# Designs tried in a protein design run: peptides against a protein of PDB entry 6IDX. Part 127

Target 1, 380 residues: chain A of PDB entry 6IDX
Amino acid sequence: KELAKLSADVTFATEFINMDGIIVLTRLVESGTKLLSHYSEMLAFTLTAFLELMDHGIVSWDMVSITFIKQIAGYVSQPMVDVSILQRSLAILESMVLNSQSLYQKIAEEITVGQLISHLQVSNQEIQTYAIALINALFLKAPEDKRQDMANAFAQKHLRSIILNHVIRGNRPIKTEMAHQLYVLQVLTFNLLEERMMTKMDPNDQAQRDIIFELRRIAFDAESDPSNAPGSGTEKRKAMYTKDYKMLGFTNHINPAMDFTQTPPGMLALDNMLYLAKVHQDTYIRIVLENSSREDKHECPFGRSAIELTKMLCEILQVGELPNEGRNDYHPMFFTHDRAFEELFGICIQLLNKTWKEMRATAEDFNKVMQVVREQITRA

## One batch from the design tools (peptide; made by RFdiffusion4, then SolubleMPNN)

Design b2_p16_4_s4 (from b2_p16_4, 8 letters changed)
Fold by OpenDDE base, seed 3:
Structure b2_p16_4_s4 (fold): chain B 380 residues (1-380), chain A 16 residues (1-16)
Amino acid sequence: as target 1 above (380 residues)
Amino acid sequence: MDEKFQEVAERFAKSL
């Protein structure tokens, strides 16, 4: 107890480390001594002293043995562990993952996200906070090839649903530390959109062009009686599509693929449009047809609006930026759906279309409408 | 510092 308290002092920590004191603490944990396991309080103070000593940054985390990692991981994976040991073990694992890529690899082999999920289903918010902090550390330090798997494990309805039901909708106020970890998790989740946001459309890629054609099909052919099969002339077909792409509100109505060559938002805007068209088809068709039936200069260009809105949402959500220390602004709405960004886009595109109508906007007012919509989204 | 350190280290060593 006194050692754990004094270990927070940098002068004491320096002297204790110089006397190989940290090696003694690690060996005590490694030995798995029945004494420390029977005296949960002594183990909890040993782990506290170890953490406080390591937090001074005097000793490299890479000095830690695989036996020590297995003991700490064992305290997290075992059922019915003492709460005080569990909290410190989660914090030690978080610090190991954050400070060493070698330790990350070893910890990722010993601990699954599924084991950490069990620590979210408890009435202790401190345990929940440390469990989310370790999930965030594992997510942040995951290799790029594994980030999508971690994201899929998060998007697996289970982790998101558990956070929503047991943390956010818990019968307790969210503390600052938990709010920060929820913010971090939100940022890390939106950073998965960065690749698509920075992907330029290739105007020569037929598969990408087929998505734009599918947007046209959903908007205009879903109501068309099959009897109006456009006559077989390739030129009449091209001229018809140019009209349809103009009605969809693309800037380049001859070649809409050119509108997706700018990054950001690149292909992410097309993903949002396709999601809206497939998942919220009635909303998509309504927005397109309400603007395509206007012979007046008050048509809201859907394609242009969707691209600029996607870019604006990426800017508001800081897509591609690392989480900042001291920010605690998480949005509970992003934990309600697995495709939360695309659902937010679907809400915001309706808000944009409404605001455009209310302002009686023309194409010249486009930037003013976008500014008003930005203010509406950022105040919500 | 040294006396407190030695006392805490000795108490720690005796608790092992």
Scores: peptide ipSAE 0.005, ipTM 0.335, DockQ to the pose 0.020
Fold by OpenDDE base, seed 4:
Structure b2_p16_4_s4 (fold): chain B 380 residues (1-380), chain A 16 residues (1-16)
Amino acid sequence: as target 1 above (380 residues)
Amino acid sequence: MDEKFQEVAERFAKSL
């Protein structure tokens, strides 16, 4: 207890570390001594002293043994652990993951996100906070391949649902520390869009061209079976498609694929358009047909608008930026749906279309409409 | 969301 309190002082920490004191603490944990396991308070103070000593940055985290990591991971994975031990163990693992890529690899082998989700199903907000903090650390330090796997996993849907139901919709006010961890998780989740945001469309990729053609089909041929793949369309059919791509509001009516070569938003804009067309088909068809039937120059160019809106949303959500330690602004709405970005796009494109009509905008007013829509989204 | 969006759109429509 006194050691844990004194370990917060940098002068004491320096002297204690110089006396190999931290090595003694690590060995006490490593030994799994029946003494420490029988005295939860003594173990909790040992872990507190260890964490406080390491937080001074005097000693490298790489000094810890695999046995120490396994003991700490064991306390997090055990269903019946003292709350104080669990809290300190989560904090130690977080610090290990954040400070050492070698320790991250070892911890990622010993602990699953599924085990950490169990610590979110508790009434203790401090435990919930440290569990999310460790999840965030694991997400931040994961290699790109593993980060994508973690994102695509059932773990994300379950994590989102658990956070929504047990944290956000909980009967307790969210503390600043939890709000920060929810912000961090939100940022890290949106950063998964970065690859698609920076992916240029290949105008020569037939599969990507077929997606643009599918957008046309859904808008104009809603009753036509997809089995009518456009056979080698006569020049008249190509001219018809150019008209349809103009009606869809692409900038390049001849080759709409060229509109997706700009990064950002690259292929992410096409993903959003396809999501809207498939999941919210009636909304998509309504927006496209309402603007395609206008002869008054007040047509909202859907394709151009969808691209620039996707870019704007990426800018507003700071896609590709690291989380900032001073921020705690999270949006509960992003925890309500698995495809929250695409749903946000679907709401915002309707808003854009409404705003365009209300402004009686023309193609020359495009940037003004986008500015108004930006202000609307950022004030919401 | 809807009410604030309507208010900003109305303010813009009055500024033209």
Scores: peptide ipSAE 0.000, ipTM 0.311, DockQ to the pose 0.015
Fold by OpenDDE base, seed 1:
Structure b2_p16_4_s4 (fold): chain B 380 residues (1-380), chain A 16 residues (1-16)
Amino acid sequence: as target 1 above (380 residues)
Amino acid sequence: MDEKFQEVAERFAKSL
């Protein structure tokens, strides 16, 4: 207890570290003695002293043994651990993950996100906060090849639903620390879109061209029996598709694939359009047909609008940026759905279409409409 | 600080 309190002082910490005191603390934890309630309090203070000493940055985290890591991970994975030990163990693991890539690799082998989810199903908001903080640290430090697997583990309906039901919809106010960790988790989740946001469409990729054709089919052939596509010559068919791509509001209505060569938003815009067309088909068809039938120059160009809206949403959500320590603004709506970004796009494209109509906009007003929509989204 | 450090370090060393 006194050691834990004094370890917060840099002068004491320096002298204690110079006397190999931190090595003695690590060996105490490594020895793993199984005994009673007095031992739990002593262990909690030992872990506190260890954290406070390491927080001075005098000693590298890489000095920590694999045995120590296994003991700390053991306290987190055990179903019946003292809350004080659990809290300090989560904090130690977070600090290890954040400060050492070597320790991250070892911890990622010893601890699963599934084990950390159990610590979210508690009433203690501090334990929930440290559990999310460790999840966030593991996600932040994951190599790019494992980020998608972790993403899929975050997209596991289970973690999102548990955070929503046990943290966000809990019977207690969200503290600033928890709000920050929810913000960090949100940022890290949206950073998974970066690859698609930075992927240029290859106009020669037939599979991606088939998606653009599917958008046309869903919008205009939904009532046409696929049997009655008459064998009208290849040229008449190309001219028909060019008209349809113009009605869809692509900038390049001859070759819509060219509209997806700009990064950001690259292929992410096409993913959003396809999601809207498949999941919210009636909404998609309505938006397209309401504008495609207009000859008054007040048509909202869906294709152009979808691309620029996707780019705007990436900018608002700071896709590809690291989380900022000073921020705690999270959106509960993003925890309500597995495809939260695409659902947000589906809401915002309807807002854009409405705003376009209300403003009686033309193609010349496009940037003004986008600015008004940006202000509406950022105030919501 | 040194006396308090020494006392805490000695108590810690004796508790091992």
Scores: peptide ipSAE 0.000, ipTM 0.311, DockQ to the pose 0.020
Fold by OpenDDE base, seed 2:
Formats: C-alpha cells, structure tokens, sequence
Structure b2_p16_4_s4 (fold): chain B 380 residues (1-380), chain A 16 residues (1-16)
C-alpha cells in the first residue's frame, strides 16, 4: 500500500528501480504465490506499484516475461476475480499493448475479444472503461489483416450491441474517461474506411463499371416497361446511357467512372451509392427521379452530391486520423447499426436534397449548399 | 529519502 502510493513519485520510483525493485515486483506476480492469491489487497497494491513505476518510462515494457503476461492475462480471463485486481490487470495489459509490439503479439495469443466483452456486461463503469481501453489498444496495434478480421467478425457486432445496451443505454451518466474510449473506438472503426476512401476507380475495369450500370438500372429500368428495350444498335444504347448518367447527376455523364478517380473519396462514394440503391431503394429512386424530372435548373445532381457528401463525411469523422487524447465526442447512433457510415450517408443525402430544395439552389449554388449541409451535420 | 525507502522496503519484505 505505501509502496504503491510512493511509486507515483518520480524520485522514489528512480531509487526503487535502481535497487532492482521492479524486478522483485514482477517475480512476486510470476510466482503466483498462495500468499498473494489469499491477500487480494496485497496483489492489487503490487500491481498498482508496478503500473505507477512503469508509467515513469524509466524501464522498457519489453523487460516483462512471458510468465508475467500469462499471470496478468489469467486474472483477466478468470470468471471470479477481485475488481481491484481486474482493473489493474486490464490497465497493465493496455500499457503493454500500447508500448510494445512484441508484447501485443503475446497478449493477442492469450486474450480474446470475447473474454473482454464479458467485462462490459458488469455494472462497474471503471471495469467497462478499462476493458474498452484494452480493446482499443488491441485494435490500434493490430496488423491490417487482423484489424479487418476484428471489424468483420461476429465479435464486432456483438461488441457493438453489448456497448450499446450495457454502457451507452445504461442507467448511469457516461464519465469523461468512458466517453473518450467510446470516441477512440469510433475513430478506429471509421479508419477502416480509409482503404476504400483512397482507392481510385479504374475506368477500364468492367466489374467497377458494372456497379455504375447497376445504379442506372435500379434508378431507371425498375419503372421502365420491358417492352421498350431498344433492340437497336450500340450507338443508340451509348447515347441512352449518357442521358441516364446525366440524370443521375454525374459530372462526367459520358464516363461516370472518371468521377471516382479522385481520392478522397474514391470508391467509398460508389460503395455508399450502391448501398443506398440496394438497401434503401425507394429513397434512392425518389431522390434520383425527383431531380431527373426537373427542367427548371433546380435539379440536385445526385452523383456529384453523393461524392462530395462522402468526402465531407470523411472529413467530419476524420477518417485516417489517429484518435486525439483530448476528445470525448462519441455518437451513440454509430453503435445502433453494422453499416453505420452508409446509414449516415443515407440520412445526410436526404438532408442535402431537402436543403437544396429549400434554398432553391442551382448548380452554381452547389458549394453554398454543401457548406450549409456541413453546418447542419456538425450541429446535430 | 533512503531511510523511508528502506523502511517501506523492509515492511514490504516483512509482509511477504
């Protein structure tokens, strides 16, 4: 107890470390002594002293043995552990993951996200915070292949549902520390969009062109009587598609693929458009046809609007940026759906279309409409 | 500081 309190002082920490004191603490934990296991308070103070000593940055985290990692991971994986030991064990594992890639690899073998999810189902917000902090550390330090697996896994859907129901919708106010960890998780989740945001469309890729053709089909062929399929030559078909791509509001209505060569938002804009067209088909068709039937120069160009809105959403959500330690602004809405970004896009494109009408905008007002929509999204 | 450290270290060693 007194050691744990004194370990917060840098002068005491330096003297204690110079006397190999930290090695003694690690060996005590490694030994799994019946003494420390019978005195949960003594173990909790030992772990506190270890953490406070390591936080001075005098000793490398790489000095930690595999036996120590297994003991700490053991305290986290046990179904009945003292809350004070569990809290400190989660914090130690977080610090290990953040400070050492070699320790990350070892910890990722010993601990599953499923074990950490069990600590979110408790009524202790501090335990919930440390569990999310460790999940965030594991997510941040994961190689790209494992990040994608973590994002796509049943674990992510389950994690999202547990956070929503047991943390966000809990009967307790969210503390600043928990709000920060929810913000970090949100940023790390949206950073998975960076690859698609930076992927340029290849105008010569037929499979990518077929997606644009599918957007046209959903908008215009769903209402067209199959009897008017023009059996006439390739040129009339090309001229027909050019008209349809103009009605869709693409900037390059001759070759819409060119609109997706700019990064950001690259292919992510096309993914959002396709999601809207498939999942919210009635909303998509309504937005496209309501603007395609206007001859008054007040048509909202859907294709251009969808691209610029996707870019704007990436800027607002800071896609590709690291989490900031001073931020705690999380959005509960992103925990309600598996495709939260695409759903946000679907809401915001309707807001854009409404704002365009209310402003009686023309193509010359496009940037003004986008600025008003940005202010509306950031105030919501 | 040394005396207090030694006292804390000895108390810790005696509690083991």
Amino acid sequence: as target 1 above (380 residues)
Amino acid sequence: MDEKFQEVAERFAKSL
Scores: peptide ipSAE 0.000, ipTM 0.302, DockQ to the pose 0.020

Design b2_p16_5_s1 (from b2_p16_5 with L2M H7D H16K)
Fold by OpenDDE base, seed 2:
Structure b2_p16_5_s1 (fold): chain B 380 residues (1-380), chain A 16 residues (1-16)
Amino acid sequence: as target 1 above (380 residues)
Amino acid sequence: SMQERLDSVAASLRAK
């Protein structure tokens, strides 16, 4: 107990480390000897002293043995009654993952995200915070090939539902530390959108062009009387599509694929548009048709608006940026749905369309509308 | 909160 308290002092820590004191603490953990009276209390103070000593950065985390890692991982994976040991064990694992890629690899073999989910279902917010912190550390340090698998594990309805129900909707105020970990998890989840945000459309890729054609089909062929025989020559068909792409509000009416060559938002804008058209078809058709039937120059260009809105959402959510230690702003909405970004897009595109109407905007007012929409989203 | 306002916006958009 006194050692744990004194270990917070850098002068004491330096002297204790110079006496090989930290090696003695690691050996106490490695021995696993449950036969001592007050073993749990002694172990809790040992782990506290170990953390406080390591936080001075005097000793490399790579000094820890595989036996030490297995013991600490054992305290997290085994059902233990001692909350104090569990809390310190989670914090030690987080620090090991953050400070060493070699320790990350060893820990990722010993612990699964599924085991950490059990620590989110408890009434102790400190345990919940350290469990999410370790999840975030594992996600941040995961190699790119495994990051998508981690993301898919986060995209598992189970983890999000548990965070939502046991953490966010808990009967207790969320502390700053928990809010920060939820923010970090959100940022790491949105960074998976970066690849699509930076992917340029290939105007020569027929499969990508077929998606744009599908957007046209959903908007216009659902109402088109089957009486327009497909037999009009290739030029009339191209002219018809140019009109449809103009009504969809693309900037390039002849080749809408060119509108998706700019990165950001690249293909991510097309993904959002297709999601809206497939999942919220009535909303999509309504937005397109309300603006395509106008003759008063107050048409909201859907295609251009969807692209610029996707870019704006990426900027607001800081897609591709690392989490900042000073931030704790998270959005509970992103824990409610598997495709929360696309759902946010679907809400914001309706807000944009409403704001455009309320402002009686024309194409010249486009940037002013976007600025008002940005303020509405960021103040919300 | 951003969520309460997004929920309010979503609710207002569903109620029309």
Scores: peptide ipSAE 0.007, ipTM 0.441, DockQ to the pose 0.020
Fold by OpenDDE base, seed 5:
Structure b2_p16_5_s1 (fold): chain B 380 residues (1-380), chain A 16 residues (1-16)
Amino acid sequence: as target 1 above (380 residues)
Amino acid sequence: SMQERLDSVAASLRAK
């Protein structure tokens, strides 16, 4: 207890480390000897002293043994561990993951996100905070190939639902530390969109062109009897499609694929459009047809609007930016749905279409409409 | 690289 208190002092820490004191603490953890009276209290103070000593940055985290890691991971993975030990063990694991890629690899083998979810279901906010902090650390340090798997684990309705129900909708105020960890988790989740946001469409890729064709089909052919095979003339078909792509509000009516070559938002805009068309088909068709039937120059160009809205949402959500210290602004909405970004797009595109009508906008007013919509989204 | 950025953020998160 006294050691744990004194370990916060840098002068004491330096001298204690010079006396190999930290090695003694690590060995106490490694021994796992539960036979001592007051073992839990002694261990909690040992782990506190260890953290405080390591926080001075005098000793590399790489000094820890695999046995130490396994003991700490064991305290997190075992049920009915003392809360004080669990809290410190989560903090130690977070620090190990953040400080060393080699320790990350070892810890990622010993601990699963599934095991950490159990620590989110408790009434202790400090435990919940450190559990999310460790998830965030693991996500942050994961190789690119494994980040998608972790994201899929987050998108798995369970982690999201647990955070929503036990953390966000808990009967207690969210502390600044928890709000920061929720912010970090949100940022890391949105960073998965960066790849698609920075992916240019290849105008020669037939599979990508087929998605644009599917958007046309859903908008204009969904009510047509399958017997109306598109008329035999190749030229009439091209001219028809050019008209349809104009009615869809693409900038390039001849080759809409060119509209998706700009990054950001690249292919992410096409993903959002396709999601809207498939999941919210009635909304999509309504938006397209309401504007396609207009000859009054007050048509809202859906294709252009969807692209620029996707870009604007990426800017608002800071997609591709890393979590910053001191920020705690998280959006509870993103914990309510697995496709929350695409759902936000679907809400915002309707807002844009409404705002366009209310403003009686023309194509010349496009940027003004987008500015008004930005203000509406950022105030919501 | 994205990894260098992540490592930088990890370093900043350690400074708390």
Scores: peptide ipSAE 0.034, ipTM 0.502, DockQ to the pose 0.555
Fold by OpenDDE base, seed 1:
Structure b2_p16_5_s1 (fold): chain B 380 residues (1-380), chain A 16 residues (1-16)
Amino acid sequence: as target 1 above (380 residues)
Amino acid sequence: SMQERLDSVAASLRAK
């Protein structure tokens, strides 16, 4: 207890470290000697002192042994561990992950996100906060390939559901620390969209062109069999498609694929449009047909609007940016659905279409409409 | 003194 208190002092820490005191603390953890009547209390103070000593940055985190990591990971993975030990063990693992890529690799082998999710099902918000903090650290330090695996994993659906039900919809006010961790998790989750946001459409890729054709089909040929392959079209059919792509509000009516060559938002805009068209087909068809039937120059260009809205949402959600310290603005809606970004896009595109009508906008007012929509989204 | 506290902590850690 006294050691834990004194370890917060840099002068004491320096001298204690110079006496190899930190090595003694690590060996106490490594020994795992549960035979002491006050082992839990002693261990909790040992872990506190270890954290406080390491926080001075005098000793590299790489000094810790594999045995030490396994013991700490064991305190997180084992059921019925003392809450005080669990809290400190989560904090140690977080610090290890954040400070050392080599420790991240070792910890990622010893601990699963599934084990950390179990610590979210408790009523203790501090435990929940440390568990999310460690998840965030693991997510932040994961290689890109592993981040994608984490994204696609059943663990994310389960994680979102557990966070929504046990943290966000909990009977307790969310503290600033938890709000920050939810913000961090949100930012890291949106960074999974970065690849698609930075992927340029290849205008020569037939599979990508078929998606644009499918958007046209859903909007204008909803009763027609998808068997009408675009390839065999006479010049008259190509001219028809150019009209349809104009009605869809693409900037390039001849080759709409060119509208998706700009990054951001690249292919992510096309993904959003396709999601809207397939999942919210009635909404998509309504938006397209309401504007495609207008001859009064007040048509809202859906294709252009969808691209610029996707870009705007990426900017608002800071896609591709690292989470900032001191931010705690999280959006509960992103925990409500597996495709929450695409659902947000579907809400915002309807808002854009409404705002365009209310403003009686023309193509010249496009940037003004987008600015008003930005203000509406950021104030909601 | 700080040294006496360090020595006390070191002694306590060695006795375990």
Scores: peptide ipSAE 0.000, ipTM 0.315, DockQ to the pose 0.020
Fold by OpenDDE base, seed 3:
Structure b2_p16_5_s1 (fold): chain B 380 residues (1-380), chain A 16 residues (1-16)
Amino acid sequence: as target 1 above (380 residues)
Amino acid sequence: SMQERLDSVAASLRAK
């Protein structure tokens, strides 16, 4: 206990480390010897002293043995009654993951996000906070190829549901530390959209052009089998498509692919449109057809509006920005759906279409409508 | 790079 308190002092820590004191602490953990009287209390103070000593940055985290890692991981992955040991073990694992890619790899083999979810289903907010902090550390340090898989995993869908029900909708105030971890998790998840936001459409890529054609098909040919994708469309068909792309509200009616070459929002706008068209098909068709049938110059250009709205949402949500220190602002809505960004887009595009009608807007009013919509979204 | 930015954020998160 005294050691744990003194370990917070840098002068004491330096001297204690120089005496190989930290090695003694690691060996106590590695031994796993439960035969000592007051073992749990002694272990809790040992882990506290170890954390405080390591926080000075004097000793590399890579000094820890695989046996030490397995013992700490064991305290998290196995049913333990001692909350004090669990809390410190979560904090140690977080620090290990953040400080060393080698330790991350070893920890990722010993612990799953699924095991950490059990620590969210408790009445202790400190345990919940450290569990989310460790999840965030694992997410942050995951290789790029695994980040998308981790975000799409059933464990992440379940994680969001558990966070929503047991943390956000809990009968207790959210502390600053928890709010920060929720903010971090939100930012790390939105960062997965950065790649798509910065991806330019290639106007010559047929597969990407086929997505735009699918948007046309869903809007105007909903009963037509997609298998009859016309091959070399006659000039008459090309002229027909130009009319359809005008009715869809693309800026470039001849080659709508050109509207997606601007980054941001690049391909992310097309992803949002496709999501709306596939998941909320009736809403998509309604919005498009209501505007396509107007000859009064009060048509809301869906394609242009969807692109600019996607860009606006990226700006509001700070997509591509990393977690900042001291930020605690998270959106509870983000935890309500696994495709929360695309669902937000679907709500906001309806709001935009409504606002356009209410303002009796024309194409000249486009920027004014977008400003009103921005104010509406940011006040909600 | 994104990785360098992530490492910078991880460093900031460790300093707390």
Scores: peptide ipSAE 0.033, ipTM 0.509, DockQ to the pose 0.551

